# Ledger of designs, part 7: peptides against a protein of PDB entry 3WG5

Target 1, 218 residues: chain A of PDB entry 3WG5
Amino acid sequence: LAKNIVYVAQIKGQITSYTYDQFDRYITIAEQDNAEAIIIELDTPGGRADAMMNIVQRIQQSKIPVIIYVYPPGASAASAGTYIALGSHLIAMAPGTSIGACRPILGYSQNGSIIEAPPKITNYFIAYIKSLAQESGRNATIAEEFITKDLSLTPEEALKYGVIEVVARDINELLKKSNGMKTKIPVNGRYVTLNFTNVEVRYLAPSFKDKLISYITD
Target 2, 218 residues: chain A of PDB entry 3WG5 as posed
Amino acid sequence: LAKNIVYVAQIKGQITSYTYDQFDRYITIAEQDNAEAIIIELDTPGGRADAMMNIVQRIQQSKIPVIIYVYPPGASAASAGTYIALGSHLIAMAPGTSIGACRPILGYSQNGSIIEAPPAITNYFIAYIKSLAQESGRNATIAEEFITKDLSLTPEEALKYGVIEVVARDINELLKKSNGMKTKIPVNGRYVTLNFTNVEVRYLAPSFKDKLISYITD

## One batch from the design tools (peptide; made by RFdiffusion4, then SolubleMPNN)

Design b1_p28_8_s3
Fold by OpenDDE base, seed 5:
Structure b1_p28_8_s3 (fold): chain B 218 residues (1-218), chain C 218 residues (1-218), chain A 28 residues (1-28)
Amino acid sequence: as target 1 above (218 residues)
Amino acid sequence: as target 1 above (218 residues)
Amino acid sequence: MNVGLVLGSPKDQAKQKAKAAAKAKAKA
């Protein structure tokens, strides 16, 4: 009986155009092998809104379920990472991780002060993050508060408030807990029930280019 | 008689957070040496709005005049490059270069199609580019049309329409033509008259990190 | 122009603020 494959890949650091290329590459490999799902271990402080929106779109167009897993303990899905998670088919968090702090900014001044985004931009991202939450059947009020209050949540709070679907210590616990769950958004126009009863876990390594970019951007 | 120093540095490729670091480094070196000005040879297809706004702010806070020079022939100050130029103390272009095409986008879809920016974002950048033009005494109507019509101009057109100050074939012609011009924005709260009568030209090389980033991002 | 808005956590904002403040102090 051909084992169903689950891919696992790591994305760490700032969300950039290169992070989009990583997502696209990882999802494409998993699509080619008709994987049951891909799990992206995410640890990000945030990054670019353009890259974030492209990543969300890439996830939404995936032929397979994309699970965002905030991992390891101490990791975050901060800012852009929260949008990516909310745009995904399932969100998991490890204990000791965080999600939220989604306020858009125009950048940092020379003295490192935040350059505030104008209200028009902030309101656009409020509408956008709320749409991601609504489309995925997640808490849109908390999604808004990730911007308006710059709110950050623990995994337990995020689960309690219906922002995420799973708290898991490791990949094995994640697979066990998410087995039989429906995707929070469609895959190829249909909600998929995840089947992790007889799976092979395959890890995807970063490309040489990915490693070189990470070395320079970190 | 101590020669006044003019620094020249090259910035090529996409406008990113690393491009901000290049601008900050180059301007800082020129500030430390009390240079008469720094000339940035700019060739960019555009890039990130966040990095662009940070670069504009860094230029506006410069202790010395920052001249943007669209160079060599065939180069462009496209999109983000136009905003940077409009935020600078003087704009020059070489023959056969271009400026404009400033329409903001949310990015590219998986198939490479442009993801359109919502009207709220477009209107923000219209207001922003017009403010840069107005503050610098440049053509704010054309600055708006760089977005609304996705307009691109030749050096001769850009000079004619009052978008730029100089058309020059090389650094020597640029120094000659800009000698005695006032900066289009203040330096340390005052408009500076450029004095290029007895100058030493010093070229700034990219750092090892800058070269490595360019190699990966190109 | 790619409207790359920065979406940063308060912690990263603080880190960037500290880094920029350190650069500003090194210029003084």
Scores: peptide ipSAE 0.085, ipTM 0.575, DockQ to the pose 0.737
Fold by OpenDDE base, seed 4:
Structure b1_p28_8_s3 (fold): chain B 218 residues (1-218), chain C 218 residues (1-218), chain A 28 residues (1-28)
Amino acid sequence: as target 1 above (218 residues)
Amino acid sequence: as target 1 above (218 residues)
Amino acid sequence: MNVGLVLGSPKDQAKQKAKAAAKAKAKA
């Protein structure tokens, strides 16, 4: 019997236009092979709002379930990573990871201090992150507090508050725990029940361009 | 008699954090050699607001005059490039170049359409660009219209309206026309009179990292 | 101009990441 395929890809570092290209490439490969799902192992400090919004839209347009997995231990879905997670079909976190710290900023001054975003920018992203939470049936109050309080949560807190769906130590535990879960947003207009029974896990490698960009951005 | 040195460097493409590193490197080299000025040949379609604000701050902190030169013919100081120019000690443009189109956007949708910035973001950048114009004694009404009307100007229009200081075909004409001009913002707390009498022009090459980034971002 | 709203500081993201990781490690 042909095994259902689950793709696993890693996205690490700042959310940029290149990160969008990574998401698009990875999701497209998994769509072409009619994968059961793709798992994105996410470790990001944050990044650009434009790239984030495009990534969210690309995930929402996916023909297959996109699982955001904050991995490995010590990783974070910080800032832009939280929005991406909230825009996805399922959120998982490994123990010792974090999510949140979504306060929009205009950037960093030369001294590394935050350039504060105007209140209206903050309010726009509050409305946006609340929409993502509401659309996915996740905690919109906590989503707002990721901005207003610059809140960061543990996996256990995020699960408890209904921000995420799974705490898992590894891919095998993630597949086991998410098997039979419904996606938190629709796939092709329907909420899908994940089937991770008798799956083959395929790891997607970063492209040469991805490796070169990571080397330059690190 | 030791010739006064003028550095010339090229910055082309999108304004990013890497563009900040280019500006910082180029200005630092010119500062170390106690150059009379640095001329940045700028050709940009725009870029990131955070990188732009950092570049403006780096220029304003320069120990030497920083001249933004929109060059060659066909180049633009679009969007973020206009802010950088308005934050500089002197603006020059070559014939057949453009400046303006400063409307802030949240980014581009997957279809390439503009994601509109909320009115408050727009108003913040209106206030910011007007401040840059006022601080440099340039036309703040036109600076506002670069946003509100998405206005783009020719060199001749920009000179006529008091947005820029020089129209020049090449570096030699720029040096000749800007000789004896005062900087539009202070250098080390003082408005400096440029002295381009008996100067040596030194071209700064892009680093290997700059070349690699341009190859990846193009 | 892409108002590339950076959502969070590389440095404060690193500091918040470190603080969140420390908080996560203290609660694990």
Scores: peptide ipSAE 0.049, ipTM 0.522, DockQ to the pose 0.298; fails the geometry check
Fold by OpenDDE base, seed 2:
Structure b1_p28_8_s3 (fold): chain B 218 residues (1-218), chain C 218 residues (1-218), chain A 28 residues (1-28)
Amino acid sequence: as target 1 above (218 residues)
Amino acid sequence: as target 1 above (218 residues)
Amino acid sequence: MNVGLVLGSPKDQAKQKAKAAAKAKAKA
């Protein structure tokens, strides 16, 4: 039986293999405790495609609902963060956050200019981001435009266009607004109706390794 | 006037943005001291393409010769390390080292399998590695085969095929064998004849940050 | 999105993943 527990964890900074380890650990803890859901407070400028794909797969393999919450105000789910969000069971955003800018690049040159990805890489990620949107019943046209137009959206726009499910100022408003919502992707093959009635909120702290990596990467 | 100083620095582990910072710092120190050259003792399994391209560009922008030395015995200039080497002014290898295996991948799946790069990514890096070989007067056919055949070479093979310039057991043998060699790429628009007569060898230590990153990534 | 094109030998990266997994097990 799912306990009336909701885990909240923070993931901040670049999406890397270490970010995968964070997602895996956080989801595993919440799965082990039979939580109703885990909320990941996400603030990322983007990162590695491999880590992103692994994170998406880990979310899709979750035994509990994984809610991506773009938080706090001023945060973003940029690039890889958008893919992760689109691969999740529910997306929420705080006011003053952003989502999008998903164009794949090879990286940044020494002068800070973008090293452009070959068109076939771009097309691969267009197909991939559209699949994530379609699988989750989200706006696949806007998902494509996150790449083709380098589009970024506000929470209100993202909600209006059917990219996200919730705009919430804090965890309490998120729980309140998402209560009774169905997951946008299945949990263990079933769409789950979220039950945030009488839930205990448990915050997961970053590990020592997570803190050390964040300190070095920031 | 170049001082009769040769810097030696170690770069070990995955090629990342932090590895770029190491290269940049080491080359900058050697440039500031008007060194005759810097030798980078390289041991890498590979890493990020963006960081690799930035490192190659930083080497090509160097005001002094940058020698990549695959060292110690058992080390490799694998994948990204091969590109870095091919972008440098001189390549040396110690006995029992390897170079090659340059096939680009998107990354690793959760199960450890390779996420294959789309053919156009592979073709982009074929063109790129061939350009590095051609610009340096090195074997462009073998450079392509490092990708297409996932080829890895011994020092003796790499020397024989015209991929590298020196096989050396240690820094002293490297200096002795490379003395009087011309750089394979220009330094400030000119091919430089290396002068390792009466040189002082100065070892650069990893920064505190470099040590900390290595400890976390290893 | 930084297409984290990993340039690495399949063998060495499998070794690094095994090492990372071993370090994860040793902390568990």
Scores: peptide ipSAE 0.070, ipTM 0.589, DockQ to the pose 0.590; fails the geometry check
Fold by OpenDDE base, seed 3:
Structure b1_p28_8_s3 (fold): chain B 218 residues (1-218), chain C 218 residues (1-218), chain A 28 residues (1-28)
Amino acid sequence: as target 1 above (218 residues)
Amino acid sequence: as target 1 above (218 residues)
Amino acid sequence: MNVGLVLGSPKDQAKQKAKAAAKAKAKA
C-alpha cells in the first residue's frame, strides 16, 4: 500500500519576504506530491506584517493541510508567528515553547526601543487577528489579548484556552495526536480529516538560497 | 593643506533592515574619519516603513552631513527612498531620475496586487512625511501629494517645487553646486555650511555581506 | 511604500534591543 507522504520543513528566524518564499516553496513541493499534509516547524521571534499577511494568504490557498508546529523546545511563534499559526489548518506546540505577544510596532529606534504603532494600526491588527481566530474556530478573545495585553502563552495554556489544537514533543507524537482531527479552516473549500495512519515522513531541506539568507540574517 | 574627505557610497535596491545596516556602516565610517560629508548614491524602488524610519533616524543622528543623491540616470528615490531623502541634510538628483510615489501599502497579494493600507495608516505616513518636509524646510504640500496623489517628480520639478536642493549630473557637479549650501536639518544641533573647495573623494565599497545580500535579493 | 509594519514580539524586541545595545556597546 503506497504510504501517504507528510512533509516536514523548518522555518526559523524573522518573518520576511524571504520567509514567504520559503513557505511558498515548501507548500508548493508538498502540493505537487499530493502530500497528506505539510508540517512547518516554526521558530520565529516575529517579523513583518506584510510578509505575515502574505504567508497567511498562502496557507489559506494551500491545496493541502498546513500544520504549524512550534518546535523545538525553546522555540516561539511570537508576534507574526502567532498570526501565521492562527491562519493555519492546525497548530501544534512542543513543551517549552511559547505563542503570542502580537502587539504591532512600527519598528525599533536606534537604541533598540520600540516605536509604538498608533492606535489606528493596533486596531487594524486586532480586527485581523480576531478574524483569523474566528474563521478557525479558535479563541478570539485571547487572540485580541495577544495584542492588547501583549499576552504570551505556554502550550498547555494555549491548548486550554482553545488557541491551539495539539501539544506534542516530536513529529511522531504530533502525527499520532493529530490523526483523525479536522482542519480548523478549509482546504480547497472543505474541512479535511487528517489521516496519519500509514505515512512516510519526508524532510524538506533548506535550499542553498535559504541557507545563505539564514547565514546573513543570523 | 590636508584635504577634507567626502565619502561616497552606493545604496541600491529595496529598503530593508539590511539597508539600515548599510547606512549605519557607511555613516559610521564617515563619522570616524570626521568627513566633511557622506554622499549616498541612492537607487531604490522603495521598501519597508520600519527600515525607512530607522534610516531616517540614523541620518538625523549623524555627526556629519548626509547627502542623498538619486543616482545614476534611471535611478529613483521611490516610496521609502523619498522619506529617506526628506529626512536627510541635502537632496540631490541626477537628470533622468525620479522621486515620490510614497503611498503606503500593507504589501502585495499573492497575485502581485497591492494590498492597500487602511486610511488610518495612510494618515500616519502623511503626518510623518509632512513633518520631515517641515523640519527640513521643504515643500510639505508636495510631500503630502507624494502619498495622496501618488505623485512622482522629475529632478527639475522637485527642485522647482522646493522638494530637493540640487540637480547634478555627477559627483563633481554635486560637490560644486552644494559647496556653500547650508544643511536643511541640523548636524549635532547646528546647521552646517558645506565646504567642498578642497576635498578628497573616497568611495566606500559594499562589504562582502552587502554583495552577498544583493546577490540574494536581486 | 511597503508599510511592513513590524509585528515585534517582546522577545524579538528584547533581541533587537540586545543586538542594538551590543552594537552600541561595540561602538563605544
Scores: peptide ipSAE 0.096, ipTM 0.583, DockQ to the pose 0.810

## One batch from the design tools (peptide; made by RFdiffusion4, then SolubleMPNN)

Design b1_p29_1_s2
Fold by OpenDDE base, seed 3:
Structure b1_p29_1_s2 (fold): chain B 218 residues (1-218), chain C 218 residues (1-218), chain A 29 residues (1-29)
Amino acid sequence: as target 1 above (218 residues)
Amino acid sequence: as target 1 above (218 residues)
Amino acid sequence: MKISRRAGYVEIPLYGYNNEKLRKILLPN
């Protein structure tokens, strides 16, 4: 039986292999303690596609619900962050945050211009993001437009269009609003109804390694 | 219980990481003293987007109301300054000031021409600024146009369009007019009614560091 | 052809993926 415990952890910065390790560690801790859920406060401008795909897989393999919460205000789930969110059990956003802008690029040229991805790559990610949206019962058309139009949305827009499930100012409001919601993807093959009645919130501190890398990448 | 104290500090110049430090320091002082509010007299031509976003987050995390006051006459809350204002608890402008012009750029070329931001970045900031406006109950359409049309407004226009809350000639008039107003965003999760009855105004002096950097950047 | 996870999933640098580029985004007046 799940403990009335909800873990909260923060992931900030670029999506890299290290970010995968953070997700894996945090989710594993929450799994081991049979938490009701883990909330990942996400603030990312994007990152590596390979790392992103691994993170999505890790989330989908979670034994407990993983809630992606774009937080705090001013944060973003941009690019890779959007894919991660769409691959999660529930998406929440704080006011003043954003989601979207998912067009893949190869990188930046020396002059700072974007090196465009070839159509084959773009089409691959279109198919991928649409699949994530469809699997989670979220708006696949908008998901596609995150790529084709480099669309970015406010929390209110994202909620309106069925991209996300919750707009919440803080963790308490998130827990209140998401209480009784079903996960948008299955947990261990079943959709789970979240129970945040009388829950204890436990914050996971970044590991020393997490702190060190944040210092290097910021 | 909040002391009947209002702090006033000045932030002038480009928005940088140093500007963030100024905001953080000033707000922290006011928080520690349980001030009724802090008024930041802002005069900026803009600056770095990363610093701006951090400043917005810091303001939104403030334990006390942060009032952005575009002051003195002739000052501007341009570009990054507009975002900061839109992220604050209350916006005031002095007559003869301006707000807006928020189109992001990548920088300036060697010839002094603007390097345009790619649509992806522009769309991100459109979503971001709209989110700030919506969260604060301010005009999101005009906020978008600050980017898409590089729109700039007078105080009277900004008030008329619901971008700002107060036009005031000086601190005394600002306090008088804003007395009894609710913050446009929450403080610690709650909207606060400002009480500027029988308040003591305390001016925060720039630190030595603040003075030194102003000398270097001006 | 499924683009190999190794070869095909290139950096989706968004906004500040290159935090340096977001850092360089100027909001001039």
Scores: peptide ipSAE 0.045, ipTM 0.245, DockQ to the pose 0.069; fails the geometry check
Fold by OpenDDE base, seed 2:
Structure b1_p29_1_s2 (fold): chain B 218 residues (1-218), chain C 218 residues (1-218), chain A 29 residues (1-29)
Amino acid sequence: as target 1 above (218 residues)
Amino acid sequence: as target 1 above (218 residues)
Amino acid sequence: MKISRRAGYVEIPLYGYNNEKLRKILLPN
């Protein structure tokens, strides 16, 4: 029986325009090969709002399911990472990871203090994050609290509150648990039932460019 | 007679955290050598708001006058560059340069369309840019219009409207024309009269790091 | 100095320039 192909790629570090390029490249490869899905192992402290929004849009335009997997243990989908996750077809987290802390800021001052965003910006991102949650059938109240309370959740809490779909220790457990789940957002206008029966896992390595960018942004 | 030292450094490209590092390094060198001033030859299409605000703050904290010179012909102080200029001790432009176009955006979509900032963000930056203009005794109405009308000005227009102080073809003409001018904002709490009589011009080259960053961001 | 970027932030850019040119940071293979 022809094996279903699942791609796995890793994205680590700050969310930037280069991160968008990584998402775009990885998803495109998986699309071209008609993969059942791509799993993005995500570990990010956050990043740029523009890049985040573009990444969300790229995920939403994907011809295949994009699973955001907060991995490995110790990783986070913080701030921009949470938005990206909430914009995806399925969210999984490994034990010992975190999600949330989504308050927008203008940046950091020289002394490292946060430059606060004006209330209107905060409100914009509240509306935005709530829309992502609502569109994906996830907890919009918690999504808002990721901003208003700077809330961060464990995998168990996030699952309990309906922010994520799967807690999994590794890719194999993720595939097993998510097999037969429907995507939380449409793929080409349709909710897809994931079929991870008899799958072939293909790991995508970062390109030389990706490695260099990661090195520069670390 | 001991020559007054004037440093000249070039900053080209997008405004980022790395651009802040360049400003900080260049100004620090000039401060340490008790320069009469530093001239920053600026050519930028814009960049990050956080970096811009930090750069403005760094300029305002300078122990010496910081002159933003939009140079060479064909250069611009667009968007973030305008804010930086308006936050500086003196603005000069070469013929054939431009300043303005300061409307904040959240970023660009995949199709290259602008993702509009919410009105509250726009209003924040209107207030901010007006404050920079007012503090420097420059035209706050035009500063606002850089945002609300996405206005861009020629050097002649900018001079006429009281946005900038000097139109100069080169460093020598700039030094000549700005000699005896007062800084538009204080240096260590005092407005400084520029003394470019019998000056020694020192050009600061980009560090290896600066060159690498410029290469990466170009 | 690594700007100790605190984890958990969404930064808002002020760009007047088309971000497409940032894509050219392709290190030549």
Scores: peptide ipSAE 0.030, ipTM 0.233, DockQ to the pose 0.463; fails the geometry check
Fold by OpenDDE base, seed 1:
Structure b1_p29_1_s2 (fold): chain B 218 residues (1-218), chain C 218 residues (1-218), chain A 29 residues (1-29)
Amino acid sequence: as target 1 above (218 residues)
Amino acid sequence: as target 1 above (218 residues)
Amino acid sequence: MKISRRAGYVEIPLYGYNNEKLRKILLPN
């Protein structure tokens, strides 16, 4: 039987317009090859709200399932990363990772202090994150508390509260545990049952441009 | 008589955290040399609100006058650029440039359409831009209309309405026309009278990093 | 000084309209 292809790509660092380009490129490659799914290994401290919203929209428009995997141990889907995860078809986390801390801010002052967002902006993102949770059948109360309490969760807590779908140590365990699960949002208007019984894993490397941007932002 | 130094630097492109670093570097160099002023030749379509607010704060904390000069002909201080200008010690524009169009947006959709900001965010920036105008003794009504009407002005209109202080074709004309003007906001707590009677103009070149970022963002 | 951006916050960008390129620039929340 021809093996179904599962792509794996890494996105690390701040969420920017360039991060959108990475998501778009990776998903497009996987779509062109009619992959069973793409797994994005995500490690982000957060980033831009506009880029985040565009990434969520790109995931929702994907012709294939997009799995967000908070990996490796020590990684986080913080702030913008949590929104992206909540907008995806499936969320997985490795042990020793974290998710949450979604309070919007206007930026940082010259001394590195946080410039708080006005209540009106905070309320907008509360409504937005709750919508993502509700649409994906995930815990909207916890999603709100990611903002109102700046809450962060362990993988075990996130699974327990119905924020994520899988805790897995590596790609092989992720594929095993998510096999037979339905996507939490539709793919081309339909909820898809993931079939990872007979798959070939293909890793996508960052482009030269991706490496250059990483070097500049680090 | 030892000539007073006036620095000139160029900032072109989107307003980002890197643009903040450029402003900070340029102003710091001019401060260290006890320059009479620094002129920033600004050409921007807009950019990030956080970076914009940090740039405004950096200008307001400057030990020397910071003049924003919308230059060359065809350039704009659009959106974030208008806020930066309104937060500066003096605004000049070259003929054939524009200022305004300050309505906040959340971003662009994948198809390039605008994602509108919620009214709460728009109202925040209305209050902010009006504050900048009022603090600098500039037209707060027009500042508000830069958002509410997405208004853009010519240099002649901006001067007429009391948004800017100078229309000048080049650096020499700018220095001549702004000589003897008081800064529109304080420098180290005092309104400074600009003295451009006997000045040496020094141009600051972009760093290698600045050139690299420009190449990536173009 | 690179403002060390603390992890865990959503940044709101502000974008303007480029009259020359009709580029709609978004100022985020």
Scores: peptide ipSAE 0.043, ipTM 0.263, DockQ to the pose 0.466; fails the geometry check
Fold by OpenDDE base, seed 4:
Structure b1_p29_1_s2 (fold): chain B 218 residues (1-218), chain C 218 residues (1-218), chain A 29 residues (1-29)
Amino acid sequence: as target 1 above (218 residues)
Amino acid sequence: as target 1 above (218 residues)
Amino acid sequence: MKISRRAGYVEIPLYGYNNEKLRKILLPN
């Protein structure tokens, strides 16, 4: 039985293998407490594709709903963050945030210029992001355009186009608006109706390790 | 109840976030089949610290024993590979393999020279690798020296010093020698006595995704 | 944010890892 507990944690910065550890830790804590859900406040400019794919898999394997909340205002779920969001049970965005710009690259040259990915790689990620959208009942056409057009959307646009499920100013509004919504992907093989009636919100802090890695990678 | 099945999979190359996906997939398959264990044939020159830490965590969270087998002859569990091994339920090495050289670095300069990690980073990983050794009842002093002296050991040395548990030429010898051994870390909260009597060996192949990423990153 | 060569972020590699030789797939903004 889910407890009337919702965890909230923040993941900020570039998506790396360390970011996976953060997701894993946070979700594990919430799973252990049989929480109703965990909300991950996400603010990322993107990062590694491999780490992103691992995070998506971890979310999809979660025993509880994982809500990606692009927060606070000014934050983004850019690039890898969009994939992560599309792989989650529910996407919310705060006003003044953005989502999109998902074109894969091979890296940066010495001068900081982008090294373009070959078409084979781009096409792989087009298929991948479309899969995430389709599996979650979200707009696969727009998901593709996040790559092909490097599109970035406002929360209102993302909601309108069926990329996300909620626009909310804060956690309280998010809980209120998402209450009674069904997850966009299954939890333990079932689509779950979120129950945020009379919930306790628990904030998870970064571990010492999390802080250290953030310090090193910032 | 564990089935009399042992999975064997290979992970080769640099440790990246993709390598985590491989570990996760392979372990998950073995868990789903309630296998007696999974043996990961490891051959790595090292890789990313963040990916390594995630892999270690995934191994430690495994519902079944994960055996790291440095294989085939000529292979190594270098750098990140050593950490992974030390985080596993059992370490085996084939003759002609190596383990060690664990000093963290910040990267490589344009000329290919190493950019040294600051002492704070080095010390963090010293503490981390020692923790892995201690938790698994392995030689924490040698683990530290993998960093401080950039030590590399032969299988015989590693066995002698209590870094690893088995030297074996092949999977059959590994199964034979490790039969009846207790895992060096717990599985689901318990140290497990490995039972490799009358086991079926199943080899796991890389997924299409695995092959693609390998192709891209090689 | 420090960006390593051919990466969109700071890498913390361990010895033996040559990040400059690794062709990474990155999803930066």
Scores: peptide ipSAE 0.024, ipTM 0.231, DockQ to the pose 0.145; fails the geometry check

